Peptides against a protein of PDB entry 6MBK. Designs and how they scored, part 25

Target 1, 240 residues: chain A of PDB entry 6MBK
Amino acid sequence: GFEMVNFKEEGFGLRATRDIKAEELFLWVPRKLLMTVESAKNSVLGPLYSQDRILQAMGNIALAFHLLCERASPNSFWQPYIQTLPSEYDTPLYFEEDEVRYLQSTQAIHDVFSQYKNTARQYAYFYKVIQTHPHANKLPLKDSFTYEDYRWAVSSVMTRQNQIPTEDGSRVTLALIPLWDMCNHTNGLITTGYNLEDDRCECVALQDFRAGEQIYIFYGTRSNAEFVIHSGFFFDNNSH

## One batch from the design tools (peptide)

Design b1_p15_1_s3 (made by RFdiffusion4, then SolubleMPNN; from b1_p15_1, 7 letters changed)
Fold by OpenDDE base, seed 2:
Structure b1_p15_1_s3 (fold): chain B 240 residues (1-240), chain A 15 residues (1-15)
Amino acid sequence: as target 1 above (240 residues)
Amino acid sequence: RPWSMLIERSLPIPV
């Protein structure tokens, strides 16, 4: 098995509680446990989703609002997962002035400014939607929707969103994958896939992990700039 | 393995 542990430098991660062999299926997450665009559509957000073009066009924003609605819902099934999410992130939307100034000499500055502008515009748009749209009256965030809320939700999705197949396998959708997304990154090969027959995400061990060792996964091929801008970390030993 | 798709964590999708 494994357990969630707060590692001093890396934050939360998964630690093996027994020896795990390479290629062993040690972790799986059924579709019903995922936060998906489909679960957003089937939630209290569904009526608004059905009438808002941006929610329909941008699955990441749909997930962000799904997170906010579920966070504001005391009886949400995903409360245990949401409580494991960071309260703040090291992504550009949380940068201090000095961090922004440091990046001014880099190509990343354009992505930083893009995130700022887009997030601000989206917030302004959805603030108005939440205040005026009839279907927004049922949202638990109706009377409490701040930029800080939106920044957090967008950053949560940005750092954790995944592509998975739809239930029928005909299309690709976006999902947050609880428990699995606690794995920190290392170099290697993709060891996670979707099993449509069993309708679940499956993760096999990248290598042998001994009891007490942190379990890492390979997130995928990313530049250090992509890790900084989209995941909020720098990976010194990046092979890409 | 009978995986229909590989899952890459934290896909860099523009905001």
Scores: peptide ipSAE 0.559, ipTM 0.924, DockQ to the pose 0.932
Fold by OpenDDE base, seed 1:
Structure b1_p15_1_s3 (fold): chain B 240 residues (1-240), chain A 15 residues (1-15)
Amino acid sequence: as target 1 above (240 residues)
Amino acid sequence: RPWSMLIERSLPIPV
């Protein structure tokens, strides 16, 4: 019903291969295919996770390291997904001096600087951890952990992380949702949810999509500032 | 649909 396509202006997205009706369940992703905090804990990162308070406290950082470990693993199940991720992002961590200057007159500048500061501190911390912690010795990134790597992983998670329920539904955890996160944003309503009974993410069509049309989803209500800071784009038709 | 929660893409990272 859909295919991944590289659109000229929007980059990778999903295109309908047949007519899809509004509210039709056209896409689902089982938990086992997600990159989650739990899958991070169950990976080569698990031993380090169990001993590092920051990884335990910040699921987004756990996902970032999970992403880096899997990227560095040729046999990773998620290699096909990881290869679809952008190599660079339009988020603040990639801003050049002129882009930062453009935002200096806005309230967003504080968030930009905070992201820079926090990311740099995290990198410095984890660089030391990777070099010195016994459980880091088996990480595939041990000898190849640069700021650029960390910046990419953090930005990937920042632009793609989602809240989903834990397996028992008792708590909320974080996940990257392969294939689904290829959908680009449009204005509308949230049309994705988690079905605990079937243990999968489910996406219903926001509107009718004809064969050959790009399939969009609504990411959520955000300001343009929030889109820039967290998603790396402006949305002119934003109703927020 | 029996969704336990809605999924909002690209959750902000706390600054």
Scores: peptide ipSAE 0.498, ipTM 0.901, DockQ to the pose 0.840
Fold by OpenDDE base, seed 5:
Structure b1_p15_1_s3 (fold): chain B 240 residues (1-240), chain A 15 residues (1-15)
Amino acid sequence: as target 1 above (240 residues)
Amino acid sequence: RPWSMLIERSLPIPV
């Protein structure tokens, strides 16, 4: 029903291979295919996670390290997904000096600086943890953990993180949703939800899509500043 | 089908 395509302006996205009707369930992703805080805990990162308070408190950081560990693992189930991720992002952590200067006149500059400072602080902390903690010895990134690696992982998670329910539905956790997260943004309504009965993410079509058209989703209500800071794009037609 | 939660892509969660 759809295929991955590199679009000229939007980068990678999904294109319909047949006509898809509005509200049609065209895409679903079972929990077992997601990168989650739980899958991080069940990975080689699990022992370190169990002993590090920051990993336990910040699911986005846990996902960032999960991405790094899986990227460094040739036999990772998520290799096909990881290979589809950008090597660089348009998020503030990748801004050139001129881009930072442009934002200095805006309120967004404070969020940019916070992102820089927090990411640098986290890197410094975890660099020491990886070098000294006994449970870090088996991590595939132990001897190759650069700021560039961390910046990439943090940016990957920041631009793609989602809230989903835990398996029992009692709590909320974080997940990366392969294939689905290739959909680019448009104005509309949220058309993705979690089906606990089938234990999967489900996406219904926002509108009719003809064969050959790009399939868009609505990411959620965001300001342009939030899109720039957290998603790495500016949406000119933003209704918010 | 009943959804327990709506999924918003790229949640603006602080780093």
Scores: peptide ipSAE 0.586, ipTM 0.932, DockQ to the pose 0.930; fails the geometry check
Fold by OpenDDE base, seed 3:
Structure b1_p15_1_s3 (fold): chain B 240 residues (1-240), chain A 15 residues (1-15)
Amino acid sequence: as target 1 above (240 residues)
Amino acid sequence: RPWSMLIERSLPIPV
């Protein structure tokens, strides 16, 4: 009922191929297709994850390394998804000096500097881990781990990470949701949830969409500063 | 539908 299309102003999004009614379940993604902290633990990264406290404490970093390992693996199940990800982002880690200067008069500058400092510290830490830790020898990124690689992976996770339940529903974990994360943002209500009985993400239509129309979702309540800093876009019609 | 959790796209999480 939908297809991926490149929209001139918004980039890639989803377009309806038929009429979709409001509240219709038009898209679902089973857990087995998600990139999660659990899939990272079950991958080639698993042995290192089990011995590194930062990977265990910070699920977003675990997902970043999972993306890098799978990108470097020609036979990765997630290659088709990874190839749809941008090569660069409009987030602070990619800002030029002039873009940073424009934000100096705002409170957002503190978050920008925090991202730079934290990302640089994390890279320096994990560079040493990858060079010295015995379990890092199994990683496909062992001999190719640059700051540019890490910046890309961190930015990919920052712009696309979602909270979902664990398989038993007892805890919250992080996931990247292929295909669904191609939907662009509009004002409205959250129309995506997790169905534990069927073990899948489910998305219902926010409104009626006609054949040929772009399918939008509401990302959640965000300030314009949060959209710029964490998602790399400005939303002019933001109510917050 | 009985969803156990709502999913917010790209929830801001500190780096």
Scores: peptide ipSAE 0.563, ipTM 0.922, DockQ to the pose 0.894

Design b1_p15_1_s4 (made by RFdiffusion4, then SolubleMPNN; from b1_p15_1, 8 letters changed)
Fold by OpenDDE base, seed 4:
Structure b1_p15_1_s4 (fold): chain B 240 residues (1-240), chain A 15 residues (1-15)
Amino acid sequence: as target 1 above (240 residues)
Amino acid sequence: RKWSMLIERSLPIPV
């Protein structure tokens, strides 16, 4: 029904290989394929997670470390997914000085500086944790944990994190959704949901897509500032 | 559709 394609301007996206009708369930991703806070807890990161309050409190950081651990693991189930992730992002942590200067006249500059400050602080904290905590000794990233690694992981999570229910549906957790997150943004309605009965993310087509067309989804209501700051793109036709 | 939750991609959660 679809394939991953590298589009020149948009990067990787999904292309229809057949005609897909509006509201057709064309894509589903079972929980077992997701990178979640729960999969992080069940990974080599689990022992550290159980003892670190920041990892426990901030699911996005738990996912960032999960990404780093899995990236450093040659036999990781998620290697194919991780390899499709950008090596760099257009988010504030990758801004050049001129881009930061341009934003100084905007309210977005406060969010930029917040990201810089928070990410640097988190890196410094976790660098110390990884060097000193007994449970960090088993982490494949122990001897190779740079700011660039952390920046990449944080940016990967920031640009791709989603809320999904826990297995029992009692709580909300964070997840990266492989393959589905390759869909680029367009205006419309949210067409992705979690089916707890089948324990999977389900995506229905926002519109008719013909064979050869790129499959877009609506990410959610966002300002252009939010897209720039959190997703690393500007959407010209943003209605919000 | 029995969706328990809608999924918004790239949720703007502060770092």
Scores: peptide ipSAE 0.609, ipTM 0.940, DockQ to the pose 0.928
Fold by OpenDDE base, seed 2:
Structure b1_p15_1_s4 (fold): chain B 240 residues (1-240), chain A 15 residues (1-15)
Amino acid sequence: as target 1 above (240 residues)
Amino acid sequence: RKWSMLIERSLPIPV
């Protein structure tokens, strides 16, 4: 009932191919299709993950490395998903000098500088880890790990990361949700949840969507600063 | 609908 479309202003989104009614379960994504911290642990990254404190402590970084490893793997199950990801982002790590200067008069500048500093530190740390750690030898990025790679992966995760339950429901983990994360943002209510019984993400329609209309979701309550800093867009009609 | 949790896209988790 939907297709991926490149919209002129919003970029890629989902378009309805049929009429979808409000509250209709129109999209679901089983756990097995998600990129998760668990799938990272079960991948070629697993041995390194088991020995690196930062990967263990920061699920977003684990996902970033998982993305990089899978992107570098021609036979990766997630290649079709990875190919739908932007090659660049409108997040602070991609800001030009003039964009940073514009933000210097705002409260956001501290978060921007924090992102720069933290990302640079993480890159320097993991560059050394990849060069020296025995378990890094199996990583497909071993000899091709650049700051641009890391910037892209961090930005991809930052703009798309979600909390989901672990398989047993005992904890919360991080996931990228293919196809669903193509939905652009609108004001409304959260219409996506995790069904543990069926072990899948489920999305119900926020409103009626007619065939040919873009399908929007509500990402959650965010300030415009949070959308700019973490999602790379400004939402003019933001209620918060 | 029996959801264990709601999913908010693009959680603003610090880098």
Scores: peptide ipSAE 0.612, ipTM 0.941, DockQ to the pose 0.936
Fold by OpenDDE base, seed 3:
Structure b1_p15_1_s4 (fold): chain B 240 residues (1-240), chain A 15 residues (1-15)
Amino acid sequence: as target 1 above (240 residues)
Amino acid sequence: RKWSMLIERSLPIPV
């Protein structure tokens, strides 16, 4: 019922190939297709994860390393998904000096400097871990771990991370949701949820979409500053 | 439909 298309102004998105009715379940993604903190633990990263307190405490960093390990693995199940990700982002970690200077007049400058400082500290820490920890010898990134690699992975997770339940529903964890995360943003209501009985993410149509129309979702309530700092875009018609 | 939680894309979680 949909296809990936490159839209001139919005970049890649989903287009309807047939008429889709409001509230129709048009898209679902089973847990087994998600990149999660659990899939990171069950990967080549698992032994290091089990011994590193920062990876255990910060699920977003665990996902960033999971992305890097899978990208460096030619036989990774997620290669088709990883190849759809941007090579660069419009987030603060990619800002030029003039873009940073422009934000100095705003409250957002503190978040920009925080991202720079934290990302640099994390890179320095994990560079040392990868060089010295015995379990890092199994990682495909062992001999090639640059700041540019880490910046890309952190930015990929920052722009695409979602909260989902654990398999038993007892806790909340983080996930990247392939195919679904290609939907662009519009104003509306949240139309995506997790079905624990079928163990999948489910998306229902926000409105009627005709064949040939772009399919939008509502990402959630965000300020324009949050969209710029965390998602790399500005939304002119924001309700906030 | 029984959803256990709603999913918000691109949560602003600090780095």
Scores: peptide ipSAE 0.586, ipTM 0.931, DockQ to the pose 0.913
Fold by OpenDDE base, seed 1:
Structure b1_p15_1_s4 (fold): chain B 240 residues (1-240), chain A 15 residues (1-15)
Amino acid sequence: as target 1 above (240 residues)
Amino acid sequence: RKWSMLIERSLPIPV
């Protein structure tokens, strides 16, 4: 077993409630519990999605709007999950002027500026869409859609999006994986996969975890620059 | 256990 815990330095994470052995399947999340591009299409966002080329082309933006719509919906199934998400992130979209100045000497600065510019352009585009598109009238965002809302949603997706197969396994789609994405990062091997037969995400333990220990996963091979830009942290023991 | 795909968290957004 495991439990969600707010760790003082790391924020929310998962803690083992019993000893977990390496390679033990300790966590699984069925497709029906995921926030996916498909669930976005099947939500109140669906009519707008069907008519907006950017939402159709960019699954991450579709997920961002899905998050915003569900956050604004008191009866959303995903409210418990959404409430576990950070209110702010350490990603470039939240950088203060001094943090940007620190990165000016690095190659990462170009990616920071590109991310900021793209996000701002997307916001401006979708602000107009929400105000003018007939299918946006039913969105809970109609009366309140700020840059801060969009920045948060984009950052949430950026730091938590995953590739999973479609139901038929023919294509790849994007998903947020509730509960599992509470695992913080450590060095190792990818220990999470999709089981199409059972239609679920499955996570096996990277190592032995004792009762009371935080359960870590390996997010994937990334540079520290990629961690900063896309995950909002750097990892001192990064092997890449 | 046969996984069809490995799941890597926090895929970079295309910039």
Scores: peptide ipSAE 0.518, ipTM 0.909, DockQ to the pose 0.839

Design b1_p15_2 (made by RFdiffusion4)
Fold by OpenDDE base, seed 3:
Structure b1_p15_2 (fold): chain B 240 residues (1-240), chain A 15 residues (1-15)
Amino acid sequence: as target 1 above (240 residues)
Amino acid sequence: TSLVPVLRDYTDFTF
């Protein structure tokens, strides 16, 4: 019911190929297609993950390394997805000197410098780990781990990571959701949920879309507190 | 069926 299209102003997005009704389940993604902390643990990264406390404590960093390992693997299942990701981002880590100088007059400069400092510290730490840890010898990035690689992976995860339940539903984990994250953002209600019985992400239409229209979704607010305050989850039990 | 909301995570990379 949809296709990937390059929109001039918004870049890549999804376009309806038929009329889609509000609340219609038009897109679903099984867990096996997601890049998750669990898939990272089950990959070539697994042995290192099991021995590094920072990877264990920070699922977002685990996803960043998972992306880098899979990108460096020609036969990776996720190659088609990874090839759709931007090569550069509009995040502070990619700001030019003139952009940073402009921000020096604002309070935002402290957050930018903090992000630079944290990212540099993380890179330096993991560079040493990759060079010295025995389990790092199996990683495809062993001889090719640059700051630019890490910056890209961090920015990819930062802009695309989502909270989903674990398989048993007992905890929350992090995931990148292929195909689904091609939808551009609009204001509205959360229309994506995880179905634990069928073990898949399910996205219902925010509104009616006609054939040929771009499909938009709402990714959520920047804070969980704002999400709770706005009660922004839209799910019709009659459709599922 | 009960769905668990899927939320974009905007937390920082801080350690």
Scores: peptide ipSAE 0.490, ipTM 0.915, DockQ to the pose 0.635
Fold by OpenDDE base, seed 4:
Structure b1_p15_2 (fold): chain B 240 residues (1-240), chain A 15 residues (1-15)
Amino acid sequence: as target 1 above (240 residues)
Amino acid sequence: TSLVPVLRDYTDFTF
């Protein structure tokens, strides 16, 4: 019902190959295909995760390191997904000096600077951890952990992480959802839910899409400023 | 079947 397409201005997206009706279940992604905190714990990162309190406390950082480990692993199951991720992002961590200067006139500048500071601090912390911790020796990123790597992983997770239930439904965890996150964002309602019985993410169409149209989804309600900071999106008519 | 909404998480990388 859909195909991946590289759109000129929007990058990769999903295009309908047939007419899709509003509320039609057109896309589902089983848990086994997701990159989650749990899959991170079950990966080569697991031993380090079990010993580092920050990885344990911050699932988003765990996902970032999971991405880096899998990217550095040629035989990773997620290589096809990782290769579809942008190499750079329109997020504050990638802003040029002129963009930052422009933002100095806005309240967003404080959040931008905070993000820079936090990311730099995290990188410094984990660089030391990776260099010194015994359980880091087996990580494929051991000898190739740069700020650029961390910036990329953080930005990837920041723009793509989702809350999903744990397998038992008792808690919320974080996940990257391959294929689904190729849908570009539009304003609307949340149309993605997790089916615990079938253990999968299910996405229903936000609206009618004709064959050949790009499929858009709504990631959640945020202000334009928050979207710029967290997702790199901006909508002129965003009334939030 | 009850679906649990899948929500984008906008929590900052802060520590």
Scores: peptide ipSAE 0.459, ipTM 0.910, DockQ to the pose 0.923
Fold by OpenDDE base, seed 2:
Structure b1_p15_2 (fold): chain B 240 residues (1-240), chain A 15 residues (1-15)
Amino acid sequence: as target 1 above (240 residues)
Amino acid sequence: TSLVPVLRDYTDFTF
């Protein structure tokens, strides 16, 4: 088993409560617990989703608005998950002036500025949509949609969204995976798969973990530069 | 049972 723990340096993570062997199935998350593009479509956001071309075309933005709507809903099923999300991120959208200045000497600065520009443009677009679209009137974020809200939601999705199969397995969709994403990141191999028969994410242990050790997982291969830009992480031995 | 790998999506928020 495992338990949620707030680690001093890493924030929330999972700690083993018993010895776990490498490749042991220790964690699974049924589809019904995931925040997906489909759950967004089936939520209070659904009517707006059905009429906004950008929400339809960009599943990541749909997830961001799904997060915001559920965060603003005190009775949301996902409140326990949302409350474990960081209030701020180490992503470029949260960089201090000195951090941006440091990056000015690197090629990464172009991607940082692009991210700022894109996020600002998206916020401006959706602010107008939320203020004017009839199907936005019942959204819990109608009277509380700031740039800070959008920045947070974008950063949350950017750092946590995963590709999973649709229920019929015919396509790929996007999902936030509660409980599973409480595992902090390490370099290694992909150890999470989706079981279509049981309709759940299944995570096997990357290595042996002893009782009391933090459980780490590998989310996918990226360069260190890409991790900084998209996830705010850096690994000395990160392999591309 | 065959599993479909669950992969982090790194697509940018761009439009």
Scores: peptide ipSAE 0.492, ipTM 0.918, DockQ to the pose 0.919
Fold by OpenDDE base, seed 5:
Structure b1_p15_2 (fold): chain B 240 residues (1-240), chain A 15 residues (1-15)
Amino acid sequence: as target 1 above (240 residues)
Amino acid sequence: TSLVPVLRDYTDFTF
């Protein structure tokens, strides 16, 4: 149905290998393949997670450290996915001095500075934790945890994290969705849902795609509440 | 089938 391609301008994306119709379920990713807060808890990070209140309270940070631990693990199941991630991002944490100077004339500068300060504070905190906590001794990043590492992980998670239900559907958790997040973005409706019965993410086509065309999806540009209210959620057997 | 929308999370990393 699709193949991974490195597009000239967009980087890695998915290309249709056959005609795909609108609303067709063309891609699904089982929970076991996702990087989640739960998979972080079940990883080498688990012992530290169980004793650090910040990791417990902030699933996005837990995902960032999970990503770093897996990146530093040569035998990680997620290595193929991690290798597809950008090495740098167009996020505020990567802004050059000239870009920051340009923003000084805007209200956005306060948000940028806030993000810098928050990220630096988090790095400093976790650097100390990694150096001193007994359960950090087995982390593959213990002797190699730089600000650049943390910046990359935070930016990776910030740009790619999704809300999915827990296995029992009782709560919402955070996940990175390999393969699926290789789809580049376009405007439209949300076409990805989680199927609790089959325990998988399911993506239906936003539109018709012909063989050879790049497959685009819509991740949303609004708040999560606004997605449901204003954009709607499109799925083959269920429309929201 | 129980379907839940998969939503991108734009929450900041606030410590």
Scores: peptide ipSAE 0.470, ipTM 0.912, DockQ to the pose 0.631

